# Peptides against a protein of PDB entry 4PAS: the designs that were tried, part 1

All scores and structures are predictions.

Target 1, 39 residues: chain A of PDB entry 4PAS
Amino acid sequence: SVNQASTSRLEGLQSENHRLRMKITELDKDLEEVTMQLQ
Target 2, 39 residues: chain A of PDB entry 4PAS as posed
Amino acid sequence: SVNQASTSRLEGLQSENHHLRMKITELDKDLEEVTMQLQ
Unless a header shows other numbers, all headers, positions and changes below count from the first letter of the chain.
Peptide ipSAE was made for these designs. It is ipSAE averaged over its two directions, with the distance scale d0 held at 1.0 Angstrom where the peptide's residues are scored. Compare it between designs on one protein only; published cut-offs may not apply.
The geometry check fails a fold that doesn't show the stated peptide or that is severely misdrawn somewhere.

## One batch from the design tools (peptide; made by RFdiffusion4, then SolubleMPNN)

Design b1_p8_8_s2
Fold by OpenDDE base, seed 2:
Structure b1_p8_8_s2 (fold): chain B 39 residues (1-39), chain A 8 residues (1-8)
Amino acid sequence: as target 1 above (39 residues)
Amino acid sequence: AKELLEKL
């Protein structure tokens, strides 16, 4: 149904949003470690 | 966005 397709699309966008937020947190930590090594 | 975060 149109509702099932919309729900599956939303779930895909939510999972991708979560993945991207986790990657931002990882990169922020890596940047902190590099910054500490340069001090 | 995806490709930028995957390259870093």
Scores: peptide ipSAE 0.050, ipTM 0.577, DockQ to the pose 0.082
Fold by OpenDDE base, seed 4:
Structure b1_p8_8_s2 (fold): chain B 39 residues (1-39), chain A 8 residues (1-8)
Amino acid sequence: as target 1 above (39 residues)
Amino acid sequence: AKELLEKL
């Protein structure tokens, strides 16, 4: 149904949004570690 | 986006 297709698309976008947020947090930590090593 | 994040 149109509702099932819309729900599945939203769940896909939510999972990708979560993945991207986790990668941002990882990169922020890696940048902090590099910054500490350069001090 | 995904491919850029995989290079970082």
Scores: peptide ipSAE 0.045, ipTM 0.569, DockQ to the pose 0.082
Fold by OpenDDE base, seed 3:
Structure b1_p8_8_s2 (fold): chain B 39 residues (1-39), chain A 8 residues (1-8)
Amino acid sequence: as target 1 above (39 residues)
Amino acid sequence: AKELLEKL
């Protein structure tokens, strides 16, 4: 149904948003660690 | 160092 397709699309976008936020947090930590090694 | 660069 249209409602099932809309729900599955929203769940896909929510999971991808969570994945991208986790990757940003990982890269921020990795940047801090590189910055500490360069000091 | 190498393991950190592989995560970036």
Scores: peptide ipSAE 0.052, ipTM 0.594, DockQ to the pose 0.166
Fold by OpenDDE base, seed 1:
Structure b1_p8_8_s2 (fold): chain B 39 residues (1-39), chain A 8 residues (1-8)
Amino acid sequence: as target 1 above (39 residues)
Amino acid sequence: AKELLEKL
């Protein structure tokens, strides 16, 4: 049970880390688009 | 423009 709770927490943190990295990449592209529109 | 603001 302790190992299962620790592994499930790690998997949750890994999935959230991946989600946040994808969101950063999306926002960087959105910023590039806004920057291009302001030129 | 609106779609971009919804992503922020």
Scores: peptide ipSAE 0.054, ipTM 0.596, DockQ to the pose 0.154

## One batch from the design tools (peptide; made by RFdiffusion4, then SolubleMPNN)

Design b1_p11_5_s4
Fold by OpenDDE base, seed 3:
Structure b1_p11_5_s4 (fold): chain B 39 residues (1-39), chain A 11 residues (1-11)
Amino acid sequence: as target 1 above (39 residues)
Amino acid sequence: SALEELRKQLE
């Protein structure tokens, strides 16, 4: 159904959003480490 | 690294 398709798409987008947020957190940590090494 | 993984996904 249209509702099932939209729900599945939303769940896919939510999981991808979570994955991207985790990568951003890792990049923030990496940036902090590089900043400390440059000081 | 996270940066390397993101670069691979853009290939």
Scores: peptide ipSAE 0.034, ipTM 0.547, DockQ to the pose 0.099
Fold by OpenDDE base, seed 2:
Structure b1_p11_5_s4 (fold): chain B 39 residues (1-39), chain A 11 residues (1-11)
Amino acid sequence: as target 1 above (39 residues)
Amino acid sequence: SALEELRKQLE
């Protein structure tokens, strides 16, 4: 159904959003480490 | 790491 397809798409987008947020957190940590090494 | 994955994508 249209509703089922929309729900599945939303769940996919939510999981991808979570993955991307985790990557941002890791990049922030990597940037901090590089910054510390350059100081 | 996320940085390593980004580097891999740029190869």
Scores: peptide ipSAE 0.035, ipTM 0.529, DockQ to the pose 0.070
Fold by OpenDDE base, seed 1:
Structure b1_p11_5_s4 (fold): chain B 39 residues (1-39), chain A 11 residues (1-11)
Amino acid sequence: as target 1 above (39 residues)
Amino acid sequence: SALEELRKQLE
């Protein structure tokens, strides 16, 4: 149904959003580590 | 790397 398709799309976007946020957190940690190593 | 993966997602 149209509702099932919309729900599945939303869940997909939510999971991708979460994944991207985790990658941003990982990059932030990596940048912090590099910054400390360069100091 | 995490940066490379993010770049791929923006392509």
Scores: peptide ipSAE 0.034, ipTM 0.547, DockQ to the pose 0.135; fails the geometry check
Fold by OpenDDE base, seed 4:
Structure b1_p11_5_s4 (fold): chain B 39 residues (1-39), chain A 11 residues (1-11)
Amino acid sequence: as target 1 above (39 residues)
Amino acid sequence: SALEELRKQLE
């Protein structure tokens, strides 16, 4: 159904959003470490 | 690293 398709899409987007947020956090940490090393 | 992981996912 249209509701099932919409729910599945939302859940997929939510999981991808979470994954991307985790990657951003990791990149921020890496950037901080590089910044500290350059100081 | 996070960058390496992202690169692998694009391969």
Scores: peptide ipSAE 0.034, ipTM 0.548, DockQ to the pose 0.090

## One batch from the design tools (peptide; made by RFdiffusion4, then SolubleMPNN)

Design b1_p12_1_s3
Fold by OpenDDE base, seed 5:
Structure b1_p12_1_s3 (fold): chain B 39 residues (1-39), chain A 12 residues (1-12)
Amino acid sequence: as target 1 above (39 residues)
Amino acid sequence: LSELEEKLKELQ
């Protein structure tokens, strides 16, 4: 149904949004560690 | 230096 397709699309976007937020947090930590090693 | 080079590669 249109509702099932919309729900599955929303769940996919929510999972990708979570993945991208976790990757940003990882990159921010890696940048902090590189910055500490350069000081 | 090897640890810094690996972190730089992971950032790209």
Scores: peptide ipSAE 0.025, ipTM 0.471, DockQ to the pose 0.092
Fold by OpenDDE base, seed 2:
Structure b1_p12_1_s3 (fold): chain B 39 residues (1-39), chain A 12 residues (1-12)
Amino acid sequence: as target 1 above (39 residues)
Amino acid sequence: LSELEEKLKELQ
């Protein structure tokens, strides 16, 4: 149904949003570590 | 240097 397709798309976007936020936090930590090693 | 090379690879 249209409602099932919309719900599955929203769940996919929510999971991808969470994954991307976790990746940003990882990259921020990796950048901090590289910066600390260059000092 | 190997640790910095690994971090650079993780950033790409």
Scores: peptide ipSAE 0.026, ipTM 0.474, DockQ to the pose 0.094
Fold by OpenDDE base, seed 4:
Structure b1_p12_1_s3 (fold): chain B 39 residues (1-39), chain A 12 residues (1-12)
Amino acid sequence: as target 1 above (39 residues)
Amino acid sequence: LSELEEKLKELQ
């Protein structure tokens, strides 16, 4: 149904949003560590 | 230096 397709799309976007937020947190940590090593 | 290189690769 249109509702099932919309729900599956939303779940996909939610999972990708979570993945991207986790990646941002990882990159922020890596940037901090690189910054500390360059000081 | 290898640890810095790996972190720089992760940032790209």
Scores: peptide ipSAE 0.025, ipTM 0.480, DockQ to the pose 0.097
Fold by OpenDDE base, seed 3:
Structure b1_p12_1_s3 (fold): chain B 39 residues (1-39), chain A 12 residues (1-12)
Amino acid sequence: as target 1 above (39 residues)
Amino acid sequence: LSELEEKLKELQ
């Protein structure tokens, strides 16, 4: 069904969005720690 | 220095 394909695509995009947001939070923390060690 | 090198590698 077109509706099933649209739902599966939305779920995939939601999962990727969550993964990317978690990676941004990790990188922000790593940058803070590198900045602290360079001071 | 080793800890800074590891973090720099994790950022790349």
Scores: peptide ipSAE 0.025, ipTM 0.470, DockQ to the pose 0.088

Design b1_p12_5_s2
Fold by OpenDDE base, seed 5:
Order: structure tokens, then C-alpha cells, then sequence
Structure b1_p12_5_s2 (fold): chain B 39 residues (1-39), chain A 12 residues (1-12)
């Protein structure tokens, strides 16, 4: 149904949003560690 | 940092 397709799309976008936020946090940490090693 | 910037833009 249209409602099932909309729900599945929303769940996909929510899971991707979570993945991207976790990756941003990881990359910020890695960048901080590299910056500290260069000092 | 370029990858980090791309990920931030994808979240917007």
C-alpha cells in the first residue's frame, strides 16, 4: 500500500540518518587524533 | 575533512 511504502521509506531514511551521524562522530574523532599527533 | 563535509551536506 501507499502507507506501507511511505513507512518503509521513512524507516530507511531514519536508519541512514543514524549511520551518517555515527560516521560524522567517528571522522571528527579521527581528525582530532591526527591533529594531536601533528603537534 | 572533505568526506566529513560531504556527510554533513547529505544530512541537510
Amino acid sequence: as target 1 above (39 residues)
Amino acid sequence: REELQRLREELD
Scores: peptide ipSAE 0.035, ipTM 0.486, DockQ to the pose 0.569
Fold by OpenDDE base, seed 4:
Structure b1_p12_5_s2 (fold): chain B 39 residues (1-39), chain A 12 residues (1-12)
Amino acid sequence: as target 1 above (39 residues)
Amino acid sequence: REELQRLREELD
């Protein structure tokens, strides 16, 4: 149904959003570590 | 940093 397709799309977008947020946090930490090593 | 920028743009 349209509702099932919309729910599955939302769940996919929520999982991808979570993945992207976790990756952003990881990269921010890695950049901080590299910045500290260069100082 | 380029990957971080791409991920921020994709999240927005």
Scores: peptide ipSAE 0.036, ipTM 0.489, DockQ to the pose 0.562
Fold by OpenDDE base, seed 1:
Structure b1_p12_5_s2 (fold): chain B 39 residues (1-39), chain A 12 residues (1-12)
Amino acid sequence: as target 1 above (39 residues)
Amino acid sequence: REELQRLREELD
């Protein structure tokens, strides 16, 4: 149904949003470590 | 930094 397709799309976007936020946090940490090594 | 910036842009 249209509602099922919309729900599956929302779940996909929520999962991707979570993945991206976790990756941003990881890269922020890695960047901090590199920045500290360059000081 | 470029990869971090790309991911922030993809999240927006």
Scores: peptide ipSAE 0.036, ipTM 0.486, DockQ to the pose 0.576
Fold by OpenDDE base, seed 3:
Structure b1_p12_5_s2 (fold): chain B 39 residues (1-39), chain A 12 residues (1-12)
Amino acid sequence: as target 1 above (39 residues)
Amino acid sequence: REELQRLREELD
Protein backbone atom coordinates (compact mmCIF):
# COMPACT_ATOMS: atom_id res chain seq x y z
CA SER B 1 0.00 0.00 0.00
CA VAL B 2 1.00 3.69 -0.27
CA ASN B 3 1.23 3.82 3.54
CA GLN B 4 3.52 0.76 3.70
CA ALA B 5 5.79 2.21 0.98
CA SER B 6 5.91 5.57 2.80
CA THR B 7 6.72 3.90 6.16
CA SER B 8 9.49 1.75 4.61
CA ARG B 9 10.96 4.85 2.92
CA LEU B 10 10.90 6.80 6.20
CA GLU B 11 12.61 3.93 8.06
CA GLY B 12 15.27 3.79 5.32
CA LEU B 13 15.85 7.56 5.51
CA GLN B 14 16.07 7.40 9.34
CA SER B 15 18.65 4.60 9.14
CA GLU B 16 20.69 6.49 6.52
CA ASN B 17 20.47 9.70 8.59
CA HIS B 18 21.83 7.81 11.62
CA ARG B 19 24.64 6.26 9.52
CA LEU B 20 25.63 9.69 8.12
CA ARG B 21 25.61 11.29 11.61
CA MET B 22 27.89 8.53 12.91
CA LYS B 23 30.24 9.03 9.93
CA ILE B 24 30.35 12.82 10.51
CA THR B 25 31.23 12.20 14.19
CA GLU B 26 34.01 9.78 13.17
CA LEU B 27 35.48 12.20 10.60
CA ASP B 28 35.27 15.09 13.08
CA LYS B 29 37.27 13.06 15.63
CA ASP B 30 39.85 12.04 13.02
CA LEU B 31 40.22 15.68 11.90
CA GLU B 32 40.67 16.79 15.53
CA GLU B 33 43.43 14.19 16.04
CA VAL B 34 45.21 15.32 12.84
CA THR B 35 44.88 18.98 13.90
CA MET B 36 46.40 18.19 17.32
CA GLN B 37 49.31 16.36 15.64
CA LEU B 38 50.03 19.44 13.47
CA GLN B 39 50.38 21.69 16.55
CA ARG A 1 38.08 21.84 19.40
CA GLU A 2 37.70 25.63 19.22
CA GLU A 3 40.63 25.76 16.78
CA LEU A 4 38.97 23.15 14.55
CA GLN A 5 35.83 25.31 14.49
CA ARG A 6 37.92 28.37 13.46
CA LEU A 7 39.52 26.37 10.61
CA ARG A 8 36.05 25.36 9.35
CA GLU A 9 34.96 29.01 9.38
CA GLU A 10 38.07 30.07 7.39
CA LEU A 11 37.22 27.51 4.65
CA ASP A 12 33.68 28.88 4.23
Scores: peptide ipSAE 0.031, ipTM 0.453, DockQ to the pose 0.093; fails the geometry check

Design b1_p12_7_s3
Fold by OpenDDE base, seed 1:
Parts: structure tokens; sequence; C-alpha cells
Structure b1_p12_7_s3 (fold): chain B 39 residues (1-39), chain A 12 residues (1-12)
């Protein structure tokens, strides 16, 4: 159904959003570590 | 440290 396709798309977008947030957090920690090493 | 990094991001 249109609702099932919309739900599956939303779940896909939610999982990708979570993945991207985790990657941002990782990169922020990597940047913090590099900044500490430069001080 | 994270607060100072956030300040540096806002300056750009």
Amino acid sequence: as target 1 above (39 residues)
Amino acid sequence: LEERLEELRKEK
C-alpha cells in the first residue's frame, strides 16, 4: 500500500539519519583528538 | 574542550 511504502521510506530515512548522526559524532571526536594533539 | 571547538566553528 501507499502507507506501507511511506512507512518503509521513513524507516530508511530514520536509519540513515541515525547513521549520519553517529558519523558526525565520530568526526567531532576525531577533530577533538587532533585539536588536543596540536595544543 | 567541545565548547571551545563549537566556538571555533561559529567563528567560521
Scores: peptide ipSAE 0.029, ipTM 0.482, DockQ to the pose 0.105
Fold by OpenDDE base, seed 3:
Structure b1_p12_7_s3 (fold): chain B 39 residues (1-39), chain A 12 residues (1-12)
Amino acid sequence: as target 1 above (39 residues)
Amino acid sequence: LEERLEELRKEK
């Protein structure tokens, strides 16, 4: 159904959003570590 | 450190 396709797309976007947020947090930590090492 | 990184992000 249109609703099932919309729900599956939303769940996919939510999982990708979560994955991207985790990567941003990882890169922020890596940047903090590099910044600390350069000071 | 996080506050300084937030400042550097605002300069971009």
Scores: peptide ipSAE 0.029, ipTM 0.490, DockQ to the pose 0.115
Fold by OpenDDE base, seed 2:
Structure b1_p12_7_s3 (fold): chain B 39 residues (1-39), chain A 12 residues (1-12)
Amino acid sequence: as target 1 above (39 residues)
Amino acid sequence: LEERLEELRKEK
């Protein structure tokens, strides 16, 4: 149904949003480690 | 260090 397709699209976008937030947190930690190594 | 890291986080 149109509602099922809309729900599955929203769930896909929520999963991708979560993945991107986790990747930002990883890159923030990597940046902190690199910044400490440059001091 | 912490202040500079907080500035870099605001630029993203």
Scores: peptide ipSAE 0.025, ipTM 0.488, DockQ to the pose 0.138
Fold by OpenDDE base, seed 5:
Structure b1_p12_7_s3 (fold): chain B 39 residues (1-39), chain A 12 residues (1-12)
Amino acid sequence: as target 1 above (39 residues)
Amino acid sequence: LEERLEELRKEK
Protein backbone atom coordinates (compact mmCIF):
# COMPACT_ATOMS: atom_id res chain seq x y z
CA SER B 1 0.00 0.00 0.00
CA VAL B 2 2.67 2.63 0.99
CA ASN B 3 4.86 1.70 -2.02
CA GLN B 4 1.83 1.83 -4.39
CA ALA B 5 0.84 5.30 -3.07
CA SER B 6 4.46 6.51 -3.49
CA THR B 7 4.63 5.09 -7.06
CA SER B 8 1.28 6.71 -8.04
CA ARG B 9 2.49 10.06 -6.62
CA LEU B 10 5.76 9.81 -8.59
CA GLU B 11 3.86 8.99 -11.82
CA GLY B 12 1.60 12.03 -11.24
CA LEU B 13 4.64 14.30 -10.69
CA GLN B 14 6.37 12.89 -13.81
CA SER B 15 3.23 13.53 -15.91
CA GLU B 16 2.94 17.12 -14.59
CA ASN B 17 6.68 17.72 -15.19
CA HIS B 18 6.25 16.55 -18.81
CA ARG B 19 3.18 18.82 -19.28
CA LEU B 20 5.09 21.85 -17.91
CA ARG B 21 8.13 21.16 -20.16
CA MET B 22 5.84 20.96 -23.22
CA LYS B 23 4.25 24.31 -22.21
CA ILE B 24 7.72 25.94 -21.85
CA THR B 25 8.64 24.69 -25.36
CA GLU B 26 5.37 26.14 -26.76
CA LEU B 27 5.98 29.54 -25.09
CA ASP B 28 9.61 29.61 -26.34
CA LYS B 29 8.30 29.05 -29.91
CA ASP B 30 5.62 31.77 -29.51
CA LEU B 31 8.35 34.16 -28.24
CA GLU B 32 10.54 33.39 -31.29
CA GLU B 33 7.59 34.12 -33.64
CA VAL B 34 6.78 37.43 -31.86
CA THR B 35 10.48 38.42 -31.86
CA MET B 36 10.66 37.74 -35.63
CA GLN B 37 7.59 39.97 -36.24
CA LEU B 38 9.11 42.86 -34.20
CA GLN B 39 12.67 42.75 -35.69
CA LEU A 1 9.89 32.16 -41.92
CA GLU A 2 12.07 29.08 -41.23
CA GLU A 3 15.33 30.94 -42.11
CA ARG A 4 14.44 33.86 -39.78
CA LEU A 5 13.57 31.45 -36.94
CA GLU A 6 16.96 29.73 -37.40
CA GLU A 7 18.72 33.15 -37.16
CA LEU A 8 16.89 33.90 -33.86
CA ARG A 9 17.91 30.48 -32.45
CA LYS A 10 21.59 31.27 -33.26
CA GLU A 11 21.41 34.61 -31.38
CA LYS A 12 20.56 32.72 -28.12
Scores: peptide ipSAE 0.023, ipTM 0.476, DockQ to the pose 0.075

## One batch from the design tools (peptide; made by RFdiffusion4, then SolubleMPNN)

Design b1_p13_7_s1
Fold by OpenDDE base, seed 5:
Structure b1_p13_7_s1 (fold): chain B 39 residues (1-39), chain A 13 residues (1-13)
Amino acid sequence: as target 1 above (39 residues)
Amino acid sequence: ELEEKQKELEKLK
């Protein structure tokens, strides 16, 4: 149904959003560690 | 290691 396609798309976007947020957190931590090592 | 972390960061950008 149109509703099932819309819900499956939303779930896909939610999972990708979570993955991207976790990746940003990892990169922020790695940048902090590099900054500390340069000081 | 600083050099390896910098290389990993550049690969992820």
Scores: peptide ipSAE 0.025, ipTM 0.390, DockQ to the pose 0.094
Fold by OpenDDE base, seed 4:
Structure b1_p13_7_s1 (fold): chain B 39 residues (1-39), chain A 13 residues (1-13)
Amino acid sequence: as target 1 above (39 residues)
Amino acid sequence: ELEEKQKELEKLK
């Protein structure tokens, strides 16, 4: 149904959003570590 | 290790 397709798309976007936020946090941490090692 | 962390960062970009 249209509602099921919309729900599945929203769930996919929510999971991808979460994944991307976790990736940003990881990159920020690794950038901080690299920056600290360059000092 | 700096080199390994730089490689990890490049892989994640």
Scores: peptide ipSAE 0.028, ipTM 0.405, DockQ to the pose 0.094
Fold by OpenDDE base, seed 2:
Structure b1_p13_7_s1 (fold): chain B 39 residues (1-39), chain A 13 residues (1-13)
Amino acid sequence: as target 1 above (39 residues)
Amino acid sequence: ELEEKQKELEKLK
């Protein structure tokens, strides 16, 4: 149904949003580690 | 190692 397709798309976008947020957190940590090593 | 961490960070961008 149209509702099932919309729900599956939303779930996919939510999963991708979560993945991207985790990647940002990892990059922030790696940047902090590099910054600390430069000090 | 600083150089290795910099290379890893650039690959992730």
Scores: peptide ipSAE 0.028, ipTM 0.397, DockQ to the pose 0.093
Fold by OpenDDE base, seed 3:
Structure b1_p13_7_s1 (fold): chain B 39 residues (1-39), chain A 13 residues (1-13)
Amino acid sequence: as target 1 above (39 residues)
Amino acid sequence: ELEEKQKELEKLK
């Protein structure tokens, strides 16, 4: 149904959003480490 | 190493 397709799309977008947030946190940590090494 | 960390960051972008 249209509702099932919309729910599956939302779940996919929520999963991708979580993945991207974790990636941002990792990049922020790596940037902090690089910044500390430059000091 | 700084250079390896920068290379890892560029790979992750």
Scores: peptide ipSAE 0.027, ipTM 0.398, DockQ to the pose 0.092

Design b1_p13_7_s3
Fold by OpenDDE base, seed 3:
Structure b1_p13_7_s3 (fold): chain B 39 residues (1-39), chain A 13 residues (1-13)
Amino acid sequence: as target 1 above (39 residues)
Amino acid sequence: ELQEKQKKLEELK
């Protein structure tokens, strides 16, 4: 149904959003470590 | 090592 397709799309977008947030957190940490090593 | 951290940052872009 249209509702099932919308729910599956939302779940996919929520999963991707979580993945991207974890990637940002990892990049921020690695950037902090690089910045500290340049000081 | 600085170079390893820089490489990891590029792999994550």
Scores: peptide ipSAE 0.028, ipTM 0.533, DockQ to the pose 0.089
Fold by OpenDDE base, seed 1:
Parts: sequence; structure tokens; C-alpha cells
Structure b1_p13_7_s3 (fold): chain B 39 residues (1-39), chain A 13 residues (1-13)
Amino acid sequence: as target 1 above (39 residues)
Amino acid sequence: ELQEKQKKLEELK
């Protein structure tokens, strides 16, 4: 149904949003650690 | 190790 397709799309976007937020946090942490080691 | 962190940073891009 249209509702099932919309729900599955929302769940996919929510999971990708979470993945991207975790990736940003990991990049920020690793960048901070690299920066600290270069000082 | 700096090299390991640099590698991890490139793997995350």
C-alpha cells in the first residue's frame, strides 16, 4: 500500500540519518585525535 | 598510533 511504502521509506531515511550522524561523530573524534597527535 | 588514526579517518570518508 502507499502507507507501507511511505513507512518503509521513512524507516530507511531514519536508519540512514542515524548512520550518517554516527559517521560524523566518528570523523570528528578521529580528526580531534589526529590533531592532538600533530600538536 | 598516528598512522592508524589517519588510516581510519580516510576509511570513514
Scores: peptide ipSAE 0.028, ipTM 0.546, DockQ to the pose 0.089
Fold by OpenDDE base, seed 5:
Structure b1_p13_7_s3 (fold): chain B 39 residues (1-39), chain A 13 residues (1-13)
Amino acid sequence: as target 1 above (39 residues)
Amino acid sequence: ELQEKQKKLEELK
């Protein structure tokens, strides 16, 4: 149904959003640690 | 180690 396609798309976007947020958090942490080691 | 962290950073891009 149109509703099932919309819910499956939302779930896919939510999972991708979570993955991207975790990746940003990891990058920010590694950048901070590299910056601290260069000081 | 700085070099190991730089490598992890490039792997995450």
Scores: peptide ipSAE 0.029, ipTM 0.537, DockQ to the pose 0.084
Fold by OpenDDE base, seed 4:
Structure b1_p13_7_s3 (fold): chain B 39 residues (1-39), chain A 13 residues (1-13)
Amino acid sequence: as target 1 above (39 residues)
Amino acid sequence: ELQEKQKKLEELK
């Protein structure tokens, strides 16, 4: 149904949003560590 | 160490 397709799309977007947030956190950490090593 | 972290940072982009 339209509702099932909308729910599955929302779940996919929520999982991708979580993945992207984790990737940003990893990049921020690695950037901080590189910055500290350059100081 | 620095070069390895720079490499990891580029791999995550």
Scores: peptide ipSAE 0.028, ipTM 0.538, DockQ to the pose 0.086

## One batch from the design tools (peptide; made by RFdiffusion4, then SolubleMPNN)

Design b1_p15_4_s3
Fold by OpenDDE base, seed 4:
Structure b1_p15_4_s3 (fold): chain B 39 residues (1-39), chain A 15 residues (1-15)
Amino acid sequence: as target 1 above (39 residues)
Amino acid sequence: RLKELEKKLEELKKL
């Protein structure tokens, strides 16, 4: 149904948003560790 | 330690 296609699309966007947020958090930690070692 | 930093710097460039 149109509703099932819309819910599956929303779940896909939510999972991708979560993946991107986790990647930002990983890169922030990597930057902090690089910064700490260059001091 | 230097090789780990080089790897992290390369990851940061691949945003």
Scores: peptide ipSAE 0.041, ipTM 0.549, DockQ to the pose 0.083
Fold by OpenDDE base, seed 5:
Structure b1_p15_4_s3 (fold): chain B 39 residues (1-39), chain A 15 residues (1-15)
Amino acid sequence: as target 1 above (39 residues)
Amino acid sequence: RLKELEKKLEELKKL
């Protein structure tokens, strides 16, 4: 049970880390487009 | 164009 709870928590943190990395990449692209449009 | 820029800026603020 303790090992299963630790594994499920790690999988949750890994999925959230992936979601956050995808959101950073989206925001970097949006910032580049805003920057290009203001120049 | 300005409305699209405003939408993108509001998305960037909502990290």
Scores: peptide ipSAE 0.041, ipTM 0.548, DockQ to the pose 0.083
Fold by OpenDDE base, seed 2:
Structure b1_p15_4_s3 (fold): chain B 39 residues (1-39), chain A 15 residues (1-15)
Amino acid sequence: as target 1 above (39 residues)
Amino acid sequence: RLKELEKKLEELKKL
């Protein structure tokens, strides 16, 4: 039980970290496109 | 195209 709860919490944090990194990469591309169009 | 840029800028401001 305690080990399963700790593993599930770690997997949740890893999946959220991955989601946030993918969102940063998307927004970096959006910022590059906006910057290129305002020049 | 301008509306798409405005939408992207508004998404960037929400971080």
Scores: peptide ipSAE 0.041, ipTM 0.548, DockQ to the pose 0.088
Fold by OpenDDE base, seed 3:
Structure b1_p15_4_s3 (fold): chain B 39 residues (1-39), chain A 15 residues (1-15)
Amino acid sequence: as target 1 above (39 residues)
Amino acid sequence: RLKELEKKLEELKKL
């Protein structure tokens, strides 16, 4: 149904949003280590 | 140490 297609699209966008948030947390940790190594 | 920093900086640029 149209509702099932809309729900599956929202679930895909929520999964991608979670993946991107985890990648930001990884990059923040890498930036902290680079900053500590340049001090 | 410099090679490790270069790798981390290249990862940060790729997002």
Scores: peptide ipSAE 0.043, ipTM 0.557, DockQ to the pose 0.083

Design b1_p15_7_s2
Fold by OpenDDE base, seed 2:
Structure b1_p15_7_s2 (fold): chain B 39 residues (1-39), chain A 15 residues (1-15)
Amino acid sequence: as target 1 above (39 residues)
Amino acid sequence: IEEKLKELKKKLEEL
């Protein structure tokens, strides 16, 4: 149904949003480490 | 530093 397709799309977007947030947090930590090595 | 920059590049390619 249209509702099932909308729900599955929302769940896919929520999981991808979570993945991207975790990758950003990892990159922020790695940038901090590089910044400390350049000081 | 160079190895850490290579690691950062790989993590960006995984986005």
Scores: peptide ipSAE 0.272, ipTM 0.754, DockQ to the pose 0.823
Fold by OpenDDE base, seed 4:
Structure b1_p15_7_s2 (fold): chain B 39 residues (1-39), chain A 15 residues (1-15)
Amino acid sequence: as target 1 above (39 residues)
Amino acid sequence: IEEKLKELKKKLEEL
């Protein structure tokens, strides 16, 4: 149904948003570690 | 530092 297709699309976008948030958190940590090595 | 910068660049390309 149209509702099932919309729900599956939202779930896909939520999963991708979670993936991107985890990648950003990892990058923030790696940047902190580089910053500490430059001090 | 150089290896960490390469790793950071790789992680940015995977976004």
Scores: peptide ipSAE 0.271, ipTM 0.753, DockQ to the pose 0.864
Fold by OpenDDE base, seed 1:
Structure b1_p15_7_s2 (fold): chain B 39 residues (1-39), chain A 15 residues (1-15)
Amino acid sequence: as target 1 above (39 residues)
Amino acid sequence: IEEKLKELKKKLEEL
């Protein structure tokens, strides 16, 4: 149904948004570590 | 530092 297709699309976007947020958090931590090593 | 910069580049390619 239209509702099932919309729900599956939202779940895909939510999963990708979560993946990207986790990658950003990892990169922010790695940048902090590099910054501390350059001080 | 060099290995950490390689790791950062790899993580950017995985976005």
Scores: peptide ipSAE 0.271, ipTM 0.752, DockQ to the pose 0.827
Fold by OpenDDE base, seed 3:
Structure b1_p15_7_s2 (fold): chain B 39 residues (1-39), chain A 15 residues (1-15)
Amino acid sequence: as target 1 above (39 residues)
Amino acid sequence: IEEKLKELKKKLEEL
């Protein structure tokens, strides 16, 4: 149904948004480690 | 530092 297609698209966007947030948090930590090595 | 910068670039390409 149109509702099932809309729900599946929203779930896909929510899972990708979560993946991207976890990758940003990982990059922020690695950037902090590089910053500490340059001090 | 150079290896950590290489790791950061790889993680950025995986976004």
Scores: peptide ipSAE 0.272, ipTM 0.757, DockQ to the pose 0.792

Design b1_p15_7_s3
Fold by OpenDDE base, seed 4:
Structure b1_p15_7_s3 (fold): chain B 39 residues (1-39), chain A 15 residues (1-15)
Amino acid sequence: as target 1 above (39 residues)
Amino acid sequence: IQERLEELKKKLEEL
């Protein structure tokens, strides 16, 4: 149904948004570690 | 440091 297609698309966008947020948080931590090594 | 910077570049390509 249109509702099932809309819910599956929203779940896909939510999972990708979560993936990207986790990758950004990992990169921020890795940049902090590199910054500490340069001090 | 250089190796760690190449690891960070690979993580950026995964976005």
Scores: peptide ipSAE 0.270, ipTM 0.756, DockQ to the pose 0.879
Fold by OpenDDE base, seed 1:
Structure b1_p15_7_s3 (fold): chain B 39 residues (1-39), chain A 15 residues (1-15)
Amino acid sequence: as target 1 above (39 residues)
Amino acid sequence: IQERLEELKKKLEEL
């Protein structure tokens, strides 16, 4: 149904949003470590 | 440092 397709799309976008937020947090920490190595 | 920068570039390509 239209509702099922909309729900599955929202779940896909929510999972991808979570993945991207976790990757950003990892990169922020890694950049902090590199910044400390350059001091 | 250079190796760590190449690891960070790979992580950016995974976004």
Scores: peptide ipSAE 0.272, ipTM 0.755, DockQ to the pose 0.820
Fold by OpenDDE base, seed 2:
Structure b1_p15_7_s3 (fold): chain B 39 residues (1-39), chain A 15 residues (1-15)
Amino acid sequence: as target 1 above (39 residues)
Amino acid sequence: IQERLEELKKKLEEL
């Protein structure tokens, strides 16, 4: 149904948003480490 | 440092 397709799309976008937030947090930590090595 | 920068580039390509 249109509702099922909309729900599955929202769940996919929520999962991808979570993945991207976790990757950003990992990169922020890695940049902090590189910054500390450059001081 | 240079090796660590290449690791960061790989992580950026996974976005």
Scores: peptide ipSAE 0.270, ipTM 0.754, DockQ to the pose 0.844
Fold by OpenDDE base, seed 3:
Structure b1_p15_7_s3 (fold): chain B 39 residues (1-39), chain A 15 residues (1-15)
Amino acid sequence: as target 1 above (39 residues)
Amino acid sequence: IQERLEELKKKLEEL
């Protein structure tokens, strides 16, 4: 149904948003480590 | 440091 297609699209976007948030958190930690090596 | 910066660039390309 149109509702099932809309729900599956929202779930895909929510999963991708979660993936991107986890990648940003990993990069923030890696930048902190590089910053500490430059001090 | 340079190797670690190339690892960070690779992680940015995976976004």
Scores: peptide ipSAE 0.271, ipTM 0.756, DockQ to the pose 0.814

